Peptides against a protein of PDB entry 2L5G. Designs and how they scored, part 8

Target 1, 41 residues: chain A of PDB entry 2L5G
Amino acid sequence: LSKEELIQNMDRVDREITMVEQQISKLKKKQQQLEEEAAKP

## One batch from the design tools (peptide; made by RFdiffusion4, then SolubleMPNN)

Design b1_p10_3_s2 (from b1_p10_3, 4 letters changed)
Fold by OpenDDE base, seed 5:
Structure b1_p10_3_s2 (fold): chain B 41 residues (1-41), chain A 10 residues (1-10)
Amino acid sequence: as target 1 above (41 residues)
Amino acid sequence: MKPEVPVVYP
């Protein structure tokens, strides 16, 4: 692994983290909606 | 210098 390959792999990981964080945010919002709907009689 | 932290490659 060259220094350039290490930087490219870091940039890839940073993009993958951002995508996963966006997915987690969407799932947390859906979870909250389902919890609020389940709490309604 | 050896990195003290292992680099994870996905």
Scores: peptide ipSAE 0.114, ipTM 0.620, DockQ to the pose 0.017
Fold by OpenDDE base, seed 2:
Structure b1_p10_3_s2 (fold): chain B 41 residues (1-41), chain A 10 residues (1-10)
Amino acid sequence: as target 1 above (41 residues)
Amino acid sequence: MKPEVPVVYP
């Protein structure tokens, strides 16, 4: 692995982390919505 | 020096 390949792999991991964090945020919001909908009489 | 263990970068 060159220094350039290492930087490219870091940039890839940072993008994957950002995508997973956005997915977690979306799932947490959906969970909260389902909990609020289930708590309505 | 080559690393003695392969470093896997995702």
Scores: peptide ipSAE 0.108, ipTM 0.584, DockQ to the pose 0.014
Fold by OpenDDE base, seed 3:
Structure b1_p10_3_s2 (fold): chain B 41 residues (1-41), chain A 10 residues (1-10)
Amino acid sequence: as target 1 above (41 residues)
Amino acid sequence: MKPEVPVVYP
């Protein structure tokens, strides 16, 4: 693994982290919506 | 020199 391959792998992981963080944010928002919907009489 | 910390390749 060259320095350039390590940087490319880092950039890949940073993109994967961003995608997972966006998924977590969507899931948290959906959880909140379901909790608010379940709390309506 | 052995790195004291293993380089984790992502």
Scores: peptide ipSAE 0.101, ipTM 0.580, DockQ to the pose 0.014
Fold by OpenDDE base, seed 1:
Structure b1_p10_3_s2 (fold): chain B 41 residues (1-41), chain A 10 residues (1-10)
Amino acid sequence: as target 1 above (41 residues)
Amino acid sequence: MKPEVPVVYP
């Protein structure tokens, strides 16, 4: 792998991390909503 | 030099 291929792979990973972090945030918010709904008598 | 840390290529 060249230096250019390593930079391209780093940029790809950085985008994938950002997408996964956004998915985790959405899932955590959905989990909290379901827990709050399940805690209602 | 071999990297001491495995480089993960996604």
Scores: peptide ipSAE 0.105, ipTM 0.606, DockQ to the pose 0.017

Design b1_p10_3_s3 (from b1_p10_3, 5 letters changed)
Fold by OpenDDE base, seed 1:
Formats: sequence, C-alpha cells, structure tokens
Structure b1_p10_3_s3 (fold): chain B 41 residues (1-41), chain A 10 residues (1-10)
Amino acid sequence: as target 1 above (41 residues)
Amino acid sequence: EKPKVEEIVP
C-alpha cells in the first residue's frame, strides 16, 4: 500500500462511517417514536 | 479547520 492508497482507503472509511452514523441516527429516532407510541394509553 | 489527511500521514 502506497501513501496515496492509504489516503484513499481512509477517505473510503470516513464515508462509510458517515453513512453508518446517519443510519444509527435514523434507527434511534425510529426507536424513540415506537417507544412514545407504545407509551400512549 | 480539520487537517488534511496528507498532513496526518507522514
């Protein structure tokens, strides 16, 4: 792996992290909505 | 400003 290949791999991982963080945020929001709906009498 | 990856990798 050259320095350039390492930089490209880091850029890829940073994009994958951002996508996973957005998915986690959406799932947490959906979980909270389901918990709030289940708590309604 | 976040340092560019080229500044972090020696």
Scores: peptide ipSAE 0.050, ipTM 0.615, DockQ to the pose 0.016
Fold by OpenDDE base, seed 2:
Order: C-alpha cells, then sequence, then structure tokens
Structure b1_p10_3_s3 (fold): chain B 41 residues (1-41), chain A 10 residues (1-10)
C-alpha cells in the first residue's frame, strides 16, 4: 500500500463510518417512534 | 490550522 492508497482507504472508512452512524440514528429514531406508538392506549 | 492527513502520514 502506498501512502496515497492508505489515505484513500482511510477516507473510504471515514465515509462508511458516517453512513453507518446515520443508519444507527435513523433506526434508533424509528425504534423510539414504534415504542411511543405502542405505548398509546 | 489542523495538519492535513497527507502531512500526518509519512
Amino acid sequence: as target 1 above (41 residues)
Amino acid sequence: EKPKVEEIVP
């Protein structure tokens, strides 16, 4: 791996982390909505 | 200024 390939791989991993964090946030929000809907009489 | 990744990676 060149320095340039290492930087490119780091940039890719940082983007993948950001995408996964956004997915987790969306899923947590959807979970909370379902829990709040299920708690309504 | 924060160093760029290219300045941190030798």
Scores: peptide ipSAE 0.048, ipTM 0.610, DockQ to the pose 0.014
Fold by OpenDDE base, seed 3:
Structure b1_p10_3_s3 (fold): chain B 41 residues (1-41), chain A 10 residues (1-10)
Amino acid sequence: as target 1 above (41 residues)
Amino acid sequence: EKPKVEEIVP
């Protein structure tokens, strides 16, 4: 791996992290909605 | 212009 290939791999990982963080945010919001719905009598 | 990451990665 050259220095340039390492930087390109870092940029790829940063994009993958952003995508996973967006998925986690959506799942947390869905979890909260299900908890709020389950708490309704 | 080199990306600023070039200053962080030696």
Scores: peptide ipSAE 0.049, ipTM 0.643, DockQ to the pose 0.014
Fold by OpenDDE base, seed 5:
Structure b1_p10_3_s3 (fold): chain B 41 residues (1-41), chain A 10 residues (1-10)
Amino acid sequence: as target 1 above (41 residues)
Amino acid sequence: EKPKVEEIVP
């Protein structure tokens, strides 16, 4: 792995982290909505 | 300035 390949791999991982964090945020929001709906009488 | 990613890898 060259320095350039390591930088490219880091940039890729940072993008993948951002995408996963956005997915987690969406899932947490859906979970909260379902919990709020289930808590309604 | 944000450090360039090029400065993070020695």
Scores: peptide ipSAE 0.051, ipTM 0.623, DockQ to the pose 0.015

Design b1_p10_3_s4 (from b1_p10_3, 5 letters changed)
Fold by OpenDDE base, seed 1:
Structure b1_p10_3_s4 (fold): chain B 41 residues (1-41), chain A 10 residues (1-10)
Amino acid sequence: as target 1 above (41 residues)
Amino acid sequence: EKPVVPEIVP
């Protein structure tokens, strides 16, 4: 692996992390909405 | 000696 290939792999992982963090945020928001709806009598 | 961590600087 060249230095340039390692940097390109790092940039790819950083993009994948950002996408997963956005998915986690969306799922946490949905979970909270379902918990708030389930807590209503 | 191989560096234990390669420096990833541009």
Scores: peptide ipSAE 0.058, ipTM 0.606, DockQ to the pose 0.013
Fold by OpenDDE base, seed 3:
Parts: sequence; C-alpha cells; structure tokens
Structure b1_p10_3_s4 (fold): chain B 41 residues (1-41), chain A 10 residues (1-10)
Amino acid sequence: as target 1 above (41 residues)
Amino acid sequence: EKPVVPEIVP
C-alpha cells in the first residue's frame, strides 16, 4: 500500500461512516416516533 | 512483505 492508497482507503471509510451515521439517525427518529405514538391514549 | 492491515471497512 502506497501513502496515496492509504489516503484513498481512509476517504472510503470516512464516506461509509457518514452513511452508517445517517442510517442510525433515521432509525433513532423512527424509534422516537413509534414511542410517541405508543404513548398516545 | 506488505503489512496485513485488516480491512476496517464495514
């Protein structure tokens, strides 16, 4: 692995982390909505 | 010998 290949692999991982964080945020928002709906009489 | 960096890609 060259230094350039290592930087390219880091940039790939940073993009994948961002995608997973966006998925977690969407799931947490859905969980909160379901908890608020279940708490309504 | 290339260092075996485990692919930390999920």
Scores: peptide ipSAE 0.065, ipTM 0.615, DockQ to the pose 0.017
Fold by OpenDDE base, seed 5:
Structure b1_p10_3_s4 (fold): chain B 41 residues (1-41), chain A 10 residues (1-10)
Amino acid sequence: as target 1 above (41 residues)
Amino acid sequence: EKPVVPEIVP
């Protein structure tokens, strides 16, 4: 891997991390909604 | 000036 290929791989991984973090945030929000709905009598 | 931290430049 050249230096340029390593930088391109880092940029790709940073984008993939951002996408996964957005998915985690969405899932945490859904979890909270399900917990709030399950706590209703 | 030399950067205080290594810059990741292409």
Scores: peptide ipSAE 0.046, ipTM 0.542, DockQ to the pose 0.012
Fold by OpenDDE base, seed 4:
Structure b1_p10_3_s4 (fold): chain B 41 residues (1-41), chain A 10 residues (1-10)
Amino acid sequence: as target 1 above (41 residues)
Amino acid sequence: EKPVVPEIVP
């Protein structure tokens, strides 16, 4: 691994982390909506 | 030999 290959791999992982965090946020919001809808009589 | 870092794909 060159220094440049290492930086490129870090930038890739940072993008992948951001995508997963956005997915987790969407899923948590959907979970909360389903829990709120299920709690309505 | 380059150490094979397993690709941590989430």
Scores: peptide ipSAE 0.057, ipTM 0.603, DockQ to the pose 0.018

Design b1_p10_4_s1 (from b1_p10_4, 3 letters changed)
Fold by OpenDDE base, seed 2:
Structure b1_p10_4_s1 (fold): chain B 41 residues (1-41), chain A 10 residues (1-10)
Amino acid sequence: as target 1 above (41 residues)
Amino acid sequence: PKPKVEKIYP
Protein backbone atom coordinates (compact mmCIF):
# COMPACT_ATOMS: atom_id res chain seq x y z
CA LEU B 1 0.00 0.00 0.00
CA SER B 2 1.49 3.32 -1.11
CA LYS B 3 0.60 6.55 0.73
CA GLU B 4 -1.71 7.41 -2.19
CA GLU B 5 -3.45 4.01 -2.04
CA LEU B 6 -3.94 4.43 1.73
CA ILE B 7 -5.49 7.91 1.24
CA GLN B 8 -7.73 6.57 -1.57
CA ASN B 9 -8.88 3.70 0.67
CA MET B 10 -9.59 6.15 3.54
CA ASP B 11 -11.60 8.42 1.20
CA ARG B 12 -13.58 5.39 -0.01
CA VAL B 13 -14.33 4.21 3.54
CA ASP B 14 -15.40 7.75 4.57
CA ARG B 15 -17.84 7.88 1.63
CA GLU B 16 -19.19 4.40 2.45
CA ILE B 17 -19.70 5.43 6.11
CA THR B 18 -21.59 8.58 5.00
CA MET B 19 -23.81 6.53 2.66
CA VAL B 20 -24.59 3.95 5.38
CA GLU B 21 -25.36 6.71 7.93
CA GLN B 22 -27.78 8.33 5.45
CA GLN B 23 -29.45 4.94 4.84
CA ILE B 24 -29.79 4.34 8.61
CA SER B 25 -31.30 7.83 9.05
CA LYS B 26 -33.84 7.21 6.23
CA LEU B 27 -34.76 3.77 7.64
CA LYS B 28 -35.18 5.16 11.19
CA LYS B 29 -37.42 7.95 9.84
CA LYS B 30 -39.48 5.42 7.86
CA GLN B 31 -39.76 3.16 10.92
CA GLN B 32 -40.99 6.10 13.02
CA GLN B 33 -43.55 7.03 10.34
CA LEU B 34 -44.84 3.43 10.21
CA GLU B 35 -45.04 3.28 14.04
CA GLU B 36 -46.94 6.62 14.11
CA GLU B 37 -49.35 5.43 11.39
CA ALA B 38 -49.88 2.10 13.22
CA ALA B 39 -50.63 3.98 16.47
CA LYS B 40 -53.49 6.01 14.89
CA PRO B 41 -56.94 4.81 16.10
CA PRO A 1 1.78 22.51 -31.07
CA LYS A 2 2.22 23.01 -27.30
CA PRO A 3 3.94 20.00 -25.65
CA LYS A 4 1.60 18.28 -23.16
CA VAL A 5 3.44 18.15 -19.85
CA GLU A 6 2.23 15.03 -18.06
CA LYS A 7 2.05 15.79 -14.32
CA ILE A 8 3.51 12.84 -12.44
CA TYR A 9 2.29 13.16 -8.86
CA PRO A 10 4.47 11.33 -6.31
Scores: peptide ipSAE 0.076, ipTM 0.454, DockQ to the pose 0.008
Fold by OpenDDE base, seed 4:
Structure b1_p10_4_s1 (fold): chain B 41 residues (1-41), chain A 10 residues (1-10)
Amino acid sequence: as target 1 above (41 residues)
Amino acid sequence: PKPKVEKIYP
């Protein structure tokens, strides 16, 4: 791998991390909603 | 006139 290929792979990983973090945020919000609904009498 | 030196980045 050249230096340029390594940088391109890092940029790809950074984009994948951002996408996974957005998915985690959505799932945490959904979890909270389900917990709040389950806590209603 | 001094020639412009092109900056080559590695």
Scores: peptide ipSAE 0.067, ipTM 0.425, DockQ to the pose 0.007
Fold by OpenDDE base, seed 3:
Parts: C-alpha cells; sequence; structure tokens
Structure b1_p10_4_s1 (fold): chain B 41 residues (1-41), chain A 10 residues (1-10)
C-alpha cells in the first residue's frame, strides 16, 4: 500500500465511522421509543 | 460552519 492508498483507506474508514455513528444514534432513539412504549400500561 | 481543517498527513 502506498502512502496515497493509506490516505484513501483512512478517508473511507472515516466515512464508514460517520455512517455507523448515525445508524447507532437512530437505533438508540428507536430503542428508547420502544422502551417508553413498553413501559406504558 | 465547521472550520475546514486541512488534514496534513506527514
Amino acid sequence: as target 1 above (41 residues)
Amino acid sequence: PKPKVEKIYP
């Protein structure tokens, strides 16, 4: 892997991390909503 | 607006 290939791979990983963090945030919000709904009688 | 920090790679 050249230095340029390593930089390109880092930029790819940075984008994937951002996408996964957004997915985690959405899933945590859905989990909280389901927990709040399940706690209602 | 997030400041454009140019990533300087060594």
Scores: peptide ipSAE 0.110, ipTM 0.580, DockQ to the pose 0.017
Fold by OpenDDE base, seed 5:
Structure b1_p10_4_s1 (fold): chain B 41 residues (1-41), chain A 10 residues (1-10)
Amino acid sequence: as target 1 above (41 residues)
Amino acid sequence: PKPKVEKIYP
């Protein structure tokens, strides 16, 4: 792996982390909505 | 699609 390949892999992983964090945020919001709906009598 | 800007590293 060259220095350039390592930087490209780091940039890819950083984008993948950002995408996963956004997915986690959406899932947490959906979880909260479902918990709130389930808590309604 | 955003164009890939080629980063020139020194």
Scores: peptide ipSAE 0.110, ipTM 0.593, DockQ to the pose 0.015

Design b1_p10_4_s2 (from b1_p10_4, 5 letters changed)
Fold by OpenDDE base, seed 3:
Structure b1_p10_4_s2 (fold): chain B 41 residues (1-41), chain A 10 residues (1-10)
Amino acid sequence: as target 1 above (41 residues)
Amino acid sequence: EKPKVVRVEP
């Protein structure tokens, strides 16, 4: 692994983290909507 | 008892 390959791998991991965090946020919002819908009498 | 919907803010 060159220094350049290490930086490229770090940038890739940072993008993958951001994408997973956005997916988690969307899933949490959907979970909340389903919980609010299930809580309707 | 009303189910306490915990708002998970993103």
Scores: peptide ipSAE 0.044, ipTM 0.523, DockQ to the pose 0.166
Fold by OpenDDE base, seed 4:
Structure b1_p10_4_s2 (fold): chain B 41 residues (1-41), chain A 10 residues (1-10)
Amino acid sequence: as target 1 above (41 residues)
Amino acid sequence: EKPKVVRVEP
């Protein structure tokens, strides 16, 4: 692994983290909506 | 005569 390859791998991981955090936020909002819908009589 | 810039990769 060159220094350049390490920096490229860090940039890739930072992008993957951002994408996963956005997915988690979307799934948490959907979970809350489903819990609120299931709690309605 | 153009100076040949040698870039060394870090």
Scores: peptide ipSAE 0.031, ipTM 0.413, DockQ to the pose 0.007
Fold by OpenDDE base, seed 1:
Structure b1_p10_4_s2 (fold): chain B 41 residues (1-41), chain A 10 residues (1-10)
Amino acid sequence: as target 1 above (41 residues)
Amino acid sequence: EKPKVVRVEP
């Protein structure tokens, strides 16, 4: 792996982390909504 | 959308 290939791999991982963090945020919001809906009589 | 930081090698 060249230095350029390593940087490209880091930039890919940074994007994948950002996508996973966005998914976690969406899932946490959905979980909270479902918990609030399930708590309604 | 945040501008993508391009890493430029010297």
Scores: peptide ipSAE 0.058, ipTM 0.586, DockQ to the pose 0.018
Fold by OpenDDE base, seed 5:
Structure b1_p10_4_s2 (fold): chain B 41 residues (1-41), chain A 10 residues (1-10)
Amino acid sequence: as target 1 above (41 residues)
Amino acid sequence: EKPKVVRVEP
């Protein structure tokens, strides 16, 4: 692994983290909607 | 605020 390959791998991981953070945000929003719908009498 | 990653080219 060259220093350039290590930087490229870090850039890939940063993108993957961003995608996972967006997925977590969507899932948390969906969870909250389902909890609110289940709490309706 | 996310910590700024500084990349140094060789």
Scores: peptide ipSAE 0.060, ipTM 0.607, DockQ to the pose 0.018

Design b1_p10_4_s3 (from b1_p10_4, 4 letters changed)
Fold by OpenDDE base, seed 4:
Parts: C-alpha cells; structure tokens; sequence
Structure b1_p10_4_s3 (fold): chain B 41 residues (1-41), chain A 10 residues (1-10)
C-alpha cells in the first residue's frame, strides 16, 4: 500500500462510517415513531 | 555541489 492508497482507503472508510451513522439515525427515529404510535390507544 | 532534490510523490 502506497501512502496515497492508505489515504484513499481512510477517506473511503470515513464515508462508509458517515453513511452507516445516517442509517442508524434514520432507523432510531423510525423506531421511536413506531413506539410512540404503538403507545397511542 | 547543490543536492538534487528528488521530488517525492505525495
């Protein structure tokens, strides 16, 4: 691995982390909405 | 003798 390949791999991982964090946030928000809707009589 | 700076690729 060159220094440039290492930087490119780091940038890829940082993008993948950001995408997963956004997915987790959306899923947590949807979970909370479903829990709130299920708690309504 | 001036040292020849070899450019290191980033």
Amino acid sequence: as target 1 above (41 residues)
Amino acid sequence: VKPKVVPIEP
Scores: peptide ipSAE 0.028, ipTM 0.430, DockQ to the pose 0.007
Fold by OpenDDE base, seed 5:
Structure b1_p10_4_s3 (fold): chain B 41 residues (1-41), chain A 10 residues (1-10)
Amino acid sequence: as target 1 above (41 residues)
Amino acid sequence: VKPKVVPIEP
């Protein structure tokens, strides 16, 4: 792997991290909504 | 002050 290929791989991983963090945020919001709905009598 | 982006050398 060249230095340029390593940087391209880092940029790819940074994008994948951002996508996973957005998915985690959406799942946490859904979890909170389900917990709020389950806490209603 | 704009941060100077260090160019990545090939």
Scores: peptide ipSAE 0.033, ipTM 0.542, DockQ to the pose 0.013
Fold by OpenDDE base, seed 1:
Structure b1_p10_4_s3 (fold): chain B 41 residues (1-41), chain A 10 residues (1-10)
Amino acid sequence: as target 1 above (41 residues)
Amino acid sequence: VKPKVVPIEP
């Protein structure tokens, strides 16, 4: 792997991390909403 | 902490 290929792979992984972090944030917000809805009498 | 941009050399 050239230095340029390693950088391109790093930039790909960084984008994939960002997408997964956004998914985790969305799931955490949904979990909180469901917990708040389940706590209503 | 100021982000230090490191130049990527070719």
Scores: peptide ipSAE 0.036, ipTM 0.547, DockQ to the pose 0.015
Fold by OpenDDE base, seed 3:
Structure b1_p10_4_s3 (fold): chain B 41 residues (1-41), chain A 10 residues (1-10)
Amino acid sequence: as target 1 above (41 residues)
Amino acid sequence: VKPKVVPIEP
């Protein structure tokens, strides 16, 4: 791995982390909505 | 002290 390939791999991992964090946020919001709906009598 | 961004050399 060249220095440039290492930087490109770091930039890829940073983008992948951001995408996963956005997915987690969306899933947490859906979970909360389902928990609130299930808590209604 | 402003952190100087070190340019990535090719």
Scores: peptide ipSAE 0.034, ipTM 0.542, DockQ to the pose 0.012

Design b1_p10_4_s4 (from b1_p10_4, 3 letters changed)
Fold by OpenDDE base, seed 5:
Parts: C-alpha cells; structure tokens; sequence
Structure b1_p10_4_s4 (fold): chain B 41 residues (1-41), chain A 10 residues (1-10)
C-alpha cells in the first residue's frame, strides 16, 4: 500500500466511524424513548 | 468561509 492508499483508507475509515457514531446516537435515543415509555404506569 | 483544505504531502 502506498502512502496515498493508506490515506484513502484512513479517510474511508473516518467516514465509516462517523456513520457508526450516528447509528449509535440514533439507537441510544431509541433506547431512551423505550425506557421512558416503559417507565409510564 | 473557505473550507480548510488539509494538504497531505506525497
């Protein structure tokens, strides 16, 4: 792998991390909503 | 605002 290929792979991984972090944020929000609904009498 | 271009040297 050239230095340029390693940088391109890094940029790809950074985008994949951002996508996973957004998914985690959505799932955490959904979890909180389910916990709030389950806590209603 | 101009986007900050990160220059990667070869």
Amino acid sequence: as target 1 above (41 residues)
Amino acid sequence: AKPKVVKIEP
Scores: peptide ipSAE 0.042, ipTM 0.566, DockQ to the pose 0.015
Fold by OpenDDE base, seed 3:
Structure b1_p10_4_s4 (fold): chain B 41 residues (1-41), chain A 10 residues (1-10)
Amino acid sequence: as target 1 above (41 residues)
Amino acid sequence: AKPKVVKIEP
């Protein structure tokens, strides 16, 4: 593994983390909407 | 997708 290959792998992982964090944020927002709708009489 | 070129200077 060259230094360049290691940094390319790091950048790939950072992009994958960002995508997962955006998915978690969307799921948390959907959960909150469902909890608010379920709390309406 | 075009690879985002991270310029690592040696």
Scores: peptide ipSAE 0.061, ipTM 0.648, DockQ to the pose 0.015
Fold by OpenDDE base, seed 2:
Structure b1_p10_4_s4 (fold): chain B 41 residues (1-41), chain A 10 residues (1-10)
Amino acid sequence: as target 1 above (41 residues)
Amino acid sequence: AKPKVVKIEP
């Protein structure tokens, strides 16, 4: 891998991390909403 | 869509 290919791979991984973090945040919020709805009598 | 070219200096 060239230096340019390594940095392109790093920039790709950084974008993938950001997308996964957003997905985790959305899933955590959805989990909390489901737990709150399940706790209603 | 063109991939975002990050300018990396050599």
Scores: peptide ipSAE 0.061, ipTM 0.641, DockQ to the pose 0.016
Fold by OpenDDE base, seed 4:
Structure b1_p10_4_s4 (fold): chain B 41 residues (1-41), chain A 10 residues (1-10)
Amino acid sequence: as target 1 above (41 residues)
Amino acid sequence: AKPKVVKIEP
């Protein structure tokens, strides 16, 4: 792998991390909603 | 908005 290919792979991984973090945020929000709904009498 | 130019040094 050239230095340029390594940088391109890093940029790809950074985009993938951002997408996964957004998914985790959505799942955490849904978890909190379900926990709040389950805590209602 | 100006695009953020990332300068990658060789």
Scores: peptide ipSAE 0.043, ipTM 0.568, DockQ to the pose 0.015

Design b1_p10_5_s1 (from b1_p10_5 with P1N)
Fold by OpenDDE base, seed 4:
Structure b1_p10_5_s1 (fold): chain B 41 residues (1-41), chain A 10 residues (1-10)
Amino acid sequence: as target 1 above (41 residues)
Amino acid sequence: NPPPPPPIPP
């Protein structure tokens, strides 16, 4: 891999990380909502 | 002022 290809791959991975972090945040929020709903009598 | 970072070489 050239240095330019390595930088492009890093930029791609950074975008993929950001997308996964947003998905994790959404899933954690949904999990918390389900746990709060299940804890209500 | 600190010097600017060097440019990324090609």
Scores: peptide ipSAE 0.029, ipTM 0.476, DockQ to the pose 0.011
Fold by OpenDDE base, seed 1:
Structure b1_p10_5_s1 (fold): chain B 41 residues (1-41), chain A 10 residues (1-10)
Amino acid sequence: as target 1 above (41 residues)
Amino acid sequence: NPPPPPPIPP
């Protein structure tokens, strides 16, 4: 792997991290909504 | 303060 390929792989991983973090945020919000709905009598 | 990002090698 060249230096340029390593940098490209780092940039790819950084984008993948950002996408996963956004998915986690959405899932946490959905989890909270389901917990609030389940807590209603 | 967060640590500075590592330097990209030349």
Scores: peptide ipSAE 0.033, ipTM 0.552, DockQ to the pose 0.018
Fold by OpenDDE base, seed 5:
Structure b1_p10_5_s1 (fold): chain B 41 residues (1-41), chain A 10 residues (1-10)
Amino acid sequence: as target 1 above (41 residues)
Amino acid sequence: NPPPPPPIPP
């Protein structure tokens, strides 16, 4: 791996982390909504 | 003018 390839791989991983964090946040919000809807009598 | 940045080591 060249230094340039390492930097490109880091930039890719940083983008993938950001996308996964956004997906986790969306899924947690959806989970909370489903729990609140299921808790309604 | 600020000096150019040092070369990136290989």
Scores: peptide ipSAE 0.030, ipTM 0.463, DockQ to the pose 0.009
Fold by OpenDDE base, seed 2:
Structure b1_p10_5_s1 (fold): chain B 41 residues (1-41), chain A 10 residues (1-10)
Amino acid sequence: as target 1 above (41 residues)
Amino acid sequence: NPPPPPPIPP
């Protein structure tokens, strides 16, 4: 891996992390909604 | 605006 390829791979990973964090946030919010709905008789 | 990325040193 060249230094340029390493930096490009880091930038790619940073974008992938951001996308996964957004998915986790949405899933946590959905989980909370489902837990609140399941707690209602 | 995010700061410009640091220049890639050669």
Scores: peptide ipSAE 0.034, ipTM 0.560, DockQ to the pose 0.015

Design b1_p10_5_s2 (from b1_p10_5 with P1M)
Fold by OpenDDE base, seed 1:
Structure b1_p10_5_s2 (fold): chain B 41 residues (1-41), chain A 10 residues (1-10)
Amino acid sequence: as target 1 above (41 residues)
Amino acid sequence: MPPPPPPIPP
């Protein structure tokens, strides 16, 4: 692995992390909305 | 805004 290949792999992993974090944030927000809706009488 | 990342060394 060259330094350039290592950096390219790091950039790929960083993009994948960002995409997963956005999905987690969206799911947490949906969970909170469903919990708030279920708590209304 | 977060600071820009450091430049990658050659």
Scores: peptide ipSAE 0.039, ipTM 0.560, DockQ to the pose 0.018
Fold by OpenDDE base, seed 5:
Structure b1_p10_5_s2 (fold): chain B 41 residues (1-41), chain A 10 residues (1-10)
Amino acid sequence: as target 1 above (41 residues)
Amino acid sequence: MPPPPPPIPP
């Protein structure tokens, strides 16, 4: 791996982390909505 | 605005 390839791999991982964090945020919001809906009689 | 990313070193 060249230094350039290492930096490109880091940038890729940072983008993948951001995408996973967005997915987690969406899932947490959906979980909260389902919990609030299930708590209504 | 966040600072610009550092330049890619050669």
Scores: peptide ipSAE 0.047, ipTM 0.582, DockQ to the pose 0.016
Fold by OpenDDE base, seed 2:
Structure b1_p10_5_s2 (fold): chain B 41 residues (1-41), chain A 10 residues (1-10)
Amino acid sequence: as target 1 above (41 residues)
Amino acid sequence: MPPPPPPIPP
């Protein structure tokens, strides 16, 4: 891996992390909604 | 849009 290839791979991983964090945030909000709905009799 | 990549250090 060249220095340039390593930096390109880091930039790719940073984008993948950002996408996964956005998915986790959406899933946590859905989980909370489902827990609040399930707590209503 | 994702931010532009940081400048590659020399």
Scores: peptide ipSAE 0.055, ipTM 0.617, DockQ to the pose 0.018
Fold by OpenDDE base, seed 4:
Structure b1_p10_5_s2 (fold): chain B 41 residues (1-41), chain A 10 residues (1-10)
Amino acid sequence: as target 1 above (41 residues)
Amino acid sequence: MPPPPPPIPP
């Protein structure tokens, strides 16, 4: 891999990380909602 | 304003 290819791969991974972090945040919010709904009598 | 990031060396 050239240095330019390595930088392009890093930029790709940074975008993939951002997308996964957004998915994790959405899933954590859904989990919290389900836990709050299950805790209501 | 924060300084611009350094250029990536060639």
Scores: peptide ipSAE 0.036, ipTM 0.526, DockQ to the pose 0.014

Design b1_p10_6_s1 (from b1_p10_6, 3 letters changed)
Fold by OpenDDE base, seed 4:
Structure b1_p10_6_s1 (fold): chain B 41 residues (1-41), chain A 10 residues (1-10)
Amino acid sequence: as target 1 above (41 residues)
Amino acid sequence: KPPAPPPIPP
């Protein structure tokens, strides 16, 4: 891998990480909402 | 640009 290919691969991985983190945040929020609704009588 | 992930179900 050239230096330029390595940088391009890093930039791709950083974008993929950001997208996965946003999904995790949404799922955690939904989980919390479901737990709060399940705790209501 | 990586493909957008599938939508998270409601």
Scores: peptide ipSAE 0.031, ipTM 0.540, DockQ to the pose 0.035
Fold by OpenDDE base, seed 5:
Structure b1_p10_6_s1 (fold): chain B 41 residues (1-41), chain A 10 residues (1-10)
Amino acid sequence: as target 1 above (41 residues)
Amino acid sequence: KPPAPPPIPP
């Protein structure tokens, strides 16, 4: 791996981390909504 | 325009 390829791979991983974190945030919000809906009598 | 990324050190 060249230095440029390493940096490109780091930038890719940083973008993938950001996408996964956004997915986790959406799933946590959906989980909370489902828990609040299930807690309604 | 977004600022240019910082130069990569040698």
Scores: peptide ipSAE 0.038, ipTM 0.560, DockQ to the pose 0.014
Fold by OpenDDE base, seed 2:
Structure b1_p10_6_s1 (fold): chain B 41 residues (1-41), chain A 10 residues (1-10)
Amino acid sequence: as target 1 above (41 residues)
Amino acid sequence: KPPAPPPIPP
């Protein structure tokens, strides 16, 4: 890998991390909603 | 237009 290819791969990974973090945030919010609904008798 | 990549340090 050239230095340029390494940086392009880092930029790609940073975008993938951001997308996964957004998915985790949405899933955590859904989990909390389901836990609150399941805690209602 | 995607933002230009940051300048690569030498």
Scores: peptide ipSAE 0.052, ipTM 0.612, DockQ to the pose 0.015
Fold by OpenDDE base, seed 1:
Structure b1_p10_6_s1 (fold): chain B 41 residues (1-41), chain A 10 residues (1-10)
Amino acid sequence: as target 1 above (41 residues)
Amino acid sequence: KPPAPPPIPP
């Protein structure tokens, strides 16, 4: 594993983390909306 | 504007 390959792997992981964090944020927002809608009589 | 990441050393 070269230094360049290690950096490329880090950049890939950073992109994957960013995508997962965006998905988590969207799901948390949707969860909150559903909880607020379910709490309305 | 977020600071630019530091340059990767060669």
Scores: peptide ipSAE 0.040, ipTM 0.565, DockQ to the pose 0.017

